# Designs tried in a protein design run: peptides against a protein of PDB entry 6GMG. Part 208

Target 1, 331 residues: chain A of PDB entry 6GMG
Amino acid sequence: DSDDRVTPPAEPLDRMPDPYRPSYGRAETVVNNYIRKWQQVYSHRDGRKQQMTEEQREWLSYGCVGVTWVNSGQYPTNRLAFASFDEDRFKNELKNGRPRSGETRAEFEGRVAKESFDEEKGFQRAREVASVMNRALENAHDESAYLDNLKKELANGNDALRNEDARSPFYSALRNTPSFKERNGGNHDPSRMKAVIYSKHFWSGQDRSSSADKRKYGDPDAFRPAPGTGLVDMSRDRNIPRSPTSPGEGFVNFDYGWFGAQTEADADKTVWTHGNHYHAPNGSLGAMHVYESKFRNWSEGYSDFDRGAYVITFIPKSWNTAPDKVKQGWP

## One batch from the design tools (peptide; made by RFdiffusion4, then SolubleMPNN)

Design b2_p16_3_s2 (from b2_p16_3, 8 letters changed)
Fold by OpenDDE base, seed 1:
Structure b2_p16_3_s2 (fold): chain B 331 residues (1-331), chain A 16 residues (1-16)
Amino acid sequence: as target 1 above (331 residues)
Amino acid sequence: MDPYAKVRKYLGEKAL
């Protein structure tokens, strides 16, 4: 029950983290210890360490989404999402492949669709777009200058995103970012902002009007990226989990992983920060744990999900929640 | 906003 969620207590600003524990190739710690690390490493505003506020601790307490929330400064809207889908692979596997022993046709199609997404290429596309946006933000002191720069950058790269409507999430993302308008944030100055990335794992079979098979095994046609742009229409993502395939089976609604703005060129060396569940130290779920995973561990996902999207948002450059380098664990 | 929509909630016995 969500009623057993507790906001983690404040940690002294000078308290150093305890060592993280290894867990299946990732670094793991309890949420209170992550707060200690966050205050030492990520809390900086204008170069000064900050204690995590009560509001930020409350956001964090929501689990995996809480990690992205506290680091991005806003609840994820998921509007500017990217993925990569191999249409030829999908068609060829459907035509030439066969269901495994005991696999239904719907299960086969759902699996083939899931396997036709390329997480690495999806992530790379988001990084490419974030880089273009960051160049457009540089030296732009109003939104009009940013948009003009963005269009020029896209034209120079012959990027299909140049053809997006002015009202598209692509062009409206900056103006719709609360921290852009905040006095202590962007203060309406694009050059004070930077693009950052997080990822969401979710289920494709969320349409209640669809067949039970799509809800159980996935909708092969749902949440595909648009050709050329890589944009995913996330409007139909309502945080509905996969339907059980057997009695007593249950699935979770989503997973979120925070990347930020790491400059590591090798995707496999990038670090993704995520949580297991909401913080319930006195409840059945127990204390929230925070994980710092390499891309391989993150992108593998779970059977609960058949889609991964890489989302761009913005934070003030004065925040240190998205540093160029992220070190896994502590020390 | 529905608190359920914000929280990673386990269903049944399955946990991440």
Scores: peptide ipSAE 0.032, ipTM 0.720, DockQ to the pose 0.154; fails the geometry check
Fold by OpenDDE base, seed 5:
Structure b2_p16_3_s2 (fold): chain B 331 residues (1-331), chain A 16 residues (1-16)
Amino acid sequence: as target 1 above (331 residues)
Amino acid sequence: MDPYAKVRKYLGEKAL
């Protein structure tokens, strides 16, 4: 029950983390130890370490989304999301493939759709766009300058995003970022901000008016990226989990992974930080654990989810929650 | 269920 959620206690600013433990190619620790690491590594504001505030600890306590929340400074809105979908693969598999033994037609179609998404290409698209945005931000001292720069960059690259409406999530994302408006954040200066990335795994079959089969096995047509842009309309993502396919089966609502702004060119070497569940040290779920996973471990996901999106948001450059390099584990 | 929380259980080091 969500009522068992507890805010982790404060950790002294000078307290060093205990060693993380390896877990299937990941580094794992309890949430309190992550707070210690966060204070040592990620807490910096204008180069000064900060103790994680009670508010930040409360955000973190929500689990995987909490990791993204505390590092991005806002609850994920998921408005500017990217993915990659191989339409040709999808069509070919539907045409030439057949259900496995015991697999229903709906299950087959859902699986084929899931397999037609490419997490690495989706991530790469988000990184590409984030890079364009960062170039547009670099010397822009007002939003108008940022938008002009962005349009120029997109035109130079012949990017389909140049055709997006001015009110689209793509163009409105910066001005809709709370930290952009904060005096100690961006202070309405785009050049003080940088683009960052997180990922969300979720279920496609969320439409309650659709068939039960879509809710159980996925909606093959849902949450596909727009051709050319890679943008995913996330408006219908309501954090609804997969419907059980058998009695007693249950699925999780979502997973979030924090990437930030790592410069590692090899996707497989990038580190993704995520949590298992909300912090319930005295409850049935137990203490929250934080994982630092390689991309392979993150992108693998779970059967709970058939969609992955890579989302762009912004943080102040003065924050160190999205460093160029993330070291897995401790020390 | 908290709509803002991931509600996953783990068996050992793997998600359940």
Scores: peptide ipSAE 0.033, ipTM 0.733, DockQ to the pose 0.098
Fold by OpenDDE base, seed 2:
Structure b2_p16_3_s2 (fold): chain B 331 residues (1-331), chain A 16 residues (1-16)
Amino acid sequence: as target 1 above (331 residues)
Amino acid sequence: MDPYAKVRKYLGEKAL
């Protein structure tokens, strides 16, 4: 329950962060110290540092989703999501594999499905698409020009996304971005926007009408990417956590990781920023902590989740929330 | 046992 959530206090604009601490191969700090880093590194609008506003601090206070929220400028809609799934591996393992000792059939199928996703290939696909979108944005001064450029780029690459409907999340994502329409944002000029990426981890077994086994062990057929495009239909993701498999067991609803627009070609060297829980300094959960993880640490995920998606959205180029290079920790 | 379980709790959600 988020009733004990507190908005972190303002930090002076000139206050430097304290050093981050190592935590399981990650860089970790308390949320207030992340605000200090954010103001020094990511807050810039048109090259000018900004104090994190009360609204932004409130967004941030929601935990992992808050990190993505404050950096993307909007609550995640997850509409343009990508993943990679090895259908042949899945089919072959189901056919030829056997449950482990003590593993139920449903648990086996859920595990095999989870293991058939490739997080790195999913991330690579999102980066590929984001690059195509960025090329389409660069010289487009209206949405029509952007869409025409996008179609041309896709045709040149023989990309299956060229066959998507005009109303699909792929083609509608820009127009549905609030900051695109803002005067101080894109101002309806695509060339002022850039594509950015975040990731969501979540549970596949969210259908309340399905079997209890699917809710406990995963739905092997849920949230698979479409062949050729890699698009994931996220419409059935309702932030429902995994069902307990034993008494006293509990799972969290989701995890979000912010990547932005890093240009590092080696996926393993990319930095993902995420939070542990909503900020409750006087509650049982305690203060929110922010983690900066390498891709390996991010993509490993948790047993709470059996799906990962890599989502594209847009921010104004004037924002520095998605720089080309992200440094892990402080200094 | 999830080695990260101690550092992660309910992440919160925007009330709709």
Scores: peptide ipSAE 0.029, ipTM 0.709, DockQ to the pose 0.136
Fold by OpenDDE base, seed 4:
Structure b2_p16_3_s2 (fold): chain B 331 residues (1-331), chain A 16 residues (1-16)
Amino acid sequence: as target 1 above (331 residues)
Amino acid sequence: MDPYAKVRKYLGEKAL
């Protein structure tokens, strides 16, 4: 399967993109045309556009994760993840709801759990935390200053994250970011970095020691956010897809969507960039396509997934992979 | 499927 993956060829730096096409309320294009757009819009380092390198094109060729990879500068580690779960809704629906006709108890519980996650609130929590982090990064010229600022900001907001362990992914995220340490990146200066957001869709029923029903229909107790913080323990996410419920059925392992650092206050107007599959122009899957979706289209997800997490990482402010405004499509 | 695969494969026709 992965043997058919091809790295897209280089595109001339000055080549303008062809128009994107509408697809189910999204803007869609082939990966090579996205590279052209990326070079014109997102490639800028210190205000100068750059040709996408061979390494970056290779990262991109991996599909949905490749879009996040090329724009964040690193393979997603997913350690600083947020979600929102309505426990009261979940309990109430389990108590008072009923399985649909033909729905098993396990299917019902898995569905109710999935529906008890609020994608918009999860996204909003990540944006809130990213804003706090960005304030803490401002005028901090070493990690100690950043951490002190962060603790002060959290205290001022009475945020439960202030109680996290110093070794938690929350406090260690910046120092564990490769671009923070790079001379042409952060150069160990927090004030040169900014928080950015991406999202991952995945399956809850990944525990091989659990029941077959949980693997088929979801684990209602898995990957819930911690109360108060909204943090999701992603340590058990091993990119294991949903188990087939019928012969011949197959599911995808994950989906990734890139948001970056858009300032659009209306969640529904935010743009999420993602890919369909790895680039296989000579294979059965065909060429990779890149989609720019509104939040509604992104957050709907697929039946392959019953969890969504919103993850914070960091990039240098000198990069333009996370601009304040993202325009959907081309032109 | 390799759980450590970095590749997403889109299977079947799905509404986008």
Scores: peptide ipSAE 0.034, ipTM 0.728, DockQ to the pose 0.070

Design b2_p16_4_s1 (from b2_p16_4, 11 letters changed)
Fold by OpenDDE base, seed 2:
Structure b2_p16_4_s1 (fold): chain B 331 residues (1-331), chain A 16 residues (1-16)
Amino acid sequence: as target 1 above (331 residues)
Amino acid sequence: SAELEQAYQSHLAKAA
């Protein structure tokens, strides 16, 4: 019950983190200790460390989404999402493959669809687009200049995104970013902003009007990226979890992982920060833990989810929540 | 892994 959620207490600005606990390629710590690390490493505004505010701690307390929330500065809207789907693989496997022993047709199709998504390619697409956006932002001092630059960049690369409507999340994302409009943020100056990336894992079978099988085993046709652009229509994502396949079984609604703007070229070496659940130190769930996972660990996901999207948003360059290099754990 | 599984079983995020 979310009613057990508690806002973590403030941590002294100069308090150093305790060592993280290594666990199977991940670094893990309790949320309070993450706050300490965050204040030392990620809190900087205009080069000065900041204590995590009560509001930020409140955001963080919501769990996995809280990590992305506090670092991006806004609750994830997931409007500018990318993925990669191998249509040929999907069709081929459906045609030539067969259900495993005991696997229903619906289970088979759902599994095949899930396996037809390429998390690495999806991530790479998001990084590619973020890079284009960052170039467009560099010397743009108003939105019009940014959009013009963006279109030019896309044209030069013959990118299908150039054909997106002006109202598309792709073009509207910046102006819809609160921190872009803030005086101490972008101050309506695109050159003061940078593109950042986070990831969301979620369930495809969310259509309540669809078959029970799709809700249980996935909707093979749902949340596929558009050809050429890689854009995923996230409008139908209502944070509905997978339906139980057996009595007593339960699934969670989503997982979020924060990447930011790391420059590490090797995807496998990138670090993803995420939380396990909302902070309930006095409840059954216990204290929230924060994980810093390598891409392989993050992209693996859980059986709760059959979709992964990589989402682009923007933060002010004055923030240090998305540094070029992220070190896993502490020290 | 057991540790990963434990984290998985405790996973619960905000309903938005």
Scores: peptide ipSAE 0.028, ipTM 0.694, DockQ to the pose 0.080
Fold by OpenDDE base, seed 4:
Structure b2_p16_4_s1 (fold): chain B 331 residues (1-331), chain A 16 residues (1-16)
Amino acid sequence: as target 1 above (331 residues)
Amino acid sequence: SAELEQAYQSHLAKAA
C-alpha cells in the first residue's frame, strides 16, 4: 500500500507554477505544481527563496499531513489542541430530539455530539491563544521571559489557561519545538518564533475496548474540550479510523489542514492548505493533489471524521511558510 | 462526490 509512495522530483527554483483549477470552491493542483508555488511564495528563509529539499519533498509526499509537515517543519504532534463544544445544545438535543427514521440510538447520539461542536468557535479560540502567545514572544529573549510574559497576559485576561500545570502542553510547546532550538531557527530566542495554527479531523470512536457502536457511530464523550480553556486531550488519538457500518465500507484515519498565521479577521475568508493522499503517480491512487480551501470547505470535513481540533505550534519568524496573507490558487 | 473519494484515499504517514 504505502510502498507505492514516491518522493516528487525537485523543481527548478525559478520555475513558475501552472494555473490552479477550481474544484468545489477550492483551488486544486498536482503536488509537483504546489512545490513550484511553495518555492515562489512560502520557501523564503530570511527573505531568500529556497528550493524545497529532498527531505521536505519526502515529507510532503505523505499527503494531507505532508502539507502541514513541510510548512511547520515537524511531524504534527497535536499536543496543543483546541475545540468548542456546546454542552447545552448536546444535552437538549439528546433529551428532546429523537433518532431519524432508520437511525439507531448510537448513531443518533454520535451525530448529535458531532453537531454540538462549533468549528468556527474552536478556530477562534486557537487564534485568540496564538495571539496571546505571540505577544508573549515578541520581546522575550529567553524561555523564562516568555513564560513570565505569557502568565501575565493570561492573568490580565482572566484566562483559565493560567491555571494549567507547568508541564502542560500549553507551557511546554515552545521548548518542545525543534526549530526553536536550531541555530538557523529560533536559536533559543522566543522573539524569533511565532505561533501558527493547523487543524486535524479525526474519529472519536477509537477506543477498542468500547462498544462496536461507538466505533461505528462515534463516542459522544470523547475528545471534548475542557471548560474554560478549550483544550482537547489528544493523548488517546491513535489515528484509528472509523469502523465500517456496512460490508465493503472503509474510512481513512485523519485529515490535516494548514492555516499558519493569516491575519484575515473573517474566519470564512481564511485559506486552508491540504492534500488528498500520499503521492503515488504510478499506483492506483495516482498523483497527490494539493488543495487550498476556504474555511467553509475545510471545516465541512467528511463522514470519516466526527472531531475537529485546531492546534498551535511554532515556527521561526524567518520562515515564510505562514505569511499574514495567503492567496488562494495561482496566479 | 469527488471530494469524498479523495478523502477516502488519504493515508497514514510514518511517525517522525
Scores: peptide ipSAE 0.028, ipTM 0.708, DockQ to the pose 0.084
Fold by OpenDDE base, seed 3:
Structure b2_p16_4_s1 (fold): chain B 331 residues (1-331), chain A 16 residues (1-16)
Amino acid sequence: as target 1 above (331 residues)
Amino acid sequence: SAELEQAYQSHLAKAA
């Protein structure tokens, strides 16, 4: 229910943001102040600051997904997603481990599956692939050249992605990016685009035809990455939240975190930008807040979610929504 | 639009 959602008002282009406040190792601010920061730091097109448009402010107002939306230029499709899952660990823990006191078998299996995902390795895989894509984009002035370059790069690295179907989200992601086709964006020139990364947290137990236990405690077999490629089939992610395990308990549908194209080699030092909820200053939820979190804070997630995916999309190089370095907070 | 409809399923309250 987003009936009480409000689009934040416009902020003057030259208005400086107020200081962010620390919150549990994160930098936090209200959405209006983030708009001010965004205009100063991330709004640049071809090196010139831009006022956040009404459309962009509307996108942003949708909460966590809004942060990714405004910075990527499109609503997340999540089709090119990566993760890392330790199958051996999973099997071993199921075999040799035991449920905790009061933990059901289903709860145990769900927990073990969740813990068998490696967020850092998943993130690193996405960064690796993004790097390959960026090399393929370089000096490619049509899609055919890009695809040829991509296949060559993958072959050189003996990457299993080279065996993906031509219609796979991996190969079709660029052509399906609206900004790639825009005259003021890529203008159908791959060399004008760059790969960027965001992350989605969501619930594995979304199959309504499955057992209630899977909906409550997770589906251990759902949304695992394919061996070799790391690709996650996201087609069954319908933004269905975790089922309550007790009366009155409720869970939210997803969380999104924006990484962009930071060059920081240490994953722990990377900054992830995300929102708490849709902007409802006159509603029960209150004003939307934006957080800039380190990887540890982001990857920890919430009990609402047992899956994390790292998604690749593309933006024009002329945009500054994905700079090499992201500074946490303000000033 | 389909995107807007999907967006209405957007994130609710989270504790930071």
Scores: peptide ipSAE 0.040, ipTM 0.773, DockQ to the pose 0.242
Fold by OpenDDE base, seed 1:
Structure b2_p16_4_s1 (fold): chain B 331 residues (1-331), chain A 16 residues (1-16)
Amino acid sequence: as target 1 above (331 residues)
Amino acid sequence: SAELEQAYQSHLAKAA
C-alpha cells in the first residue's frame, strides 16, 4: 500500500556510515545509512558536501527508482535508451531450437528473445555514446555549439546516430534536462554538464491488446534496439508488470540501477546502486535497503523482467553523484 | 495524485 511509504529522517551532515554487510555478493545497508554515505561521498556541490534535503529524501524513499532519482536529480524519463540484440542468434535459435519439457511455444519464443539481448554490449554502447557526448560538451558554451560538436564527433566515427532527427531524444535530451537550465546547475552552458548512465529492467509484454501469451511470456518483437544506433523506443513502456502464469503469482513493474560516470574499463568491476522497495518501516515491507552490486549481479535481473535498457541523461559537473570511481560498501 | 505515486513505486527485493 502506497500509504505506508515514509520519508526517511534527516541525518547529521558529519555522521559517518555504519559498515555495510554482504548480501548475495552485494554490499547492502538500510536507507538511512545510505543517506549517511551519500552525504559523505556523493552529496558534494562545488566541492562542498551537503545534507540530503527533505525533497531528496522523499525521492529516495520510492525504492530502486528513488536511488536513480536522487542521484540524477529528476525522475527517470528513459527517453535515450540503448540495448544490443542479436537478430541472427534469435532467428537461428527459433529455427533450430525447441521448447523445453513443459515449455509452451510462446514461452519458448519469449525466452529466446530475452536471451538474444546482450546486456554487456548494451552497456558498452551506452558508454560509447556517453563518451562521444562528453567530448561534445566539454568546450561547448551554448546548445548550438554542443549540437555541432556532437554531429562532428558522430561523423568522425561514422556513427549511425548522425542520421537521427534533430527532434529525437538523442539531440533534445540536454535541452530537456532541468538541471541544465538551472542557475546553479548548467546555467545553459553545456560545458558544465556531463553524461551519466542508469539502467532499467522491465517487461516486454505490456500491450493490453496483444495475446495473453505475450503478456505472460513476453513479446519477442517489442523494445528491440534499432540497427546501427542501438536506440530503443521506450514510448510504449508504461510500467506494466508481467502477467501471472499461475494463480497467486505476481510480478513487479520495474527495477532501476544507478551507474553514473564510472571510468572502470572492465564492465564486470563496475558498481550499480539500487533499492529493494519503497521505505515502509512501519509497514509489511519494512525499511528500504540499498544495494551496491557488481555488473554481474545487476545485469542478471529477475524473472519479472525480460528487457534491460541502458539510459543516458545529464547532470552538472559540480555534482558528485556520479564520480569516476565508486567504492563498494563501507568502509 | 494516487496514480502518479503508484507509478513511482519500486519493486520488492528478491533473493539472488
Scores: peptide ipSAE 0.039, ipTM 0.764, DockQ to the pose 0.253

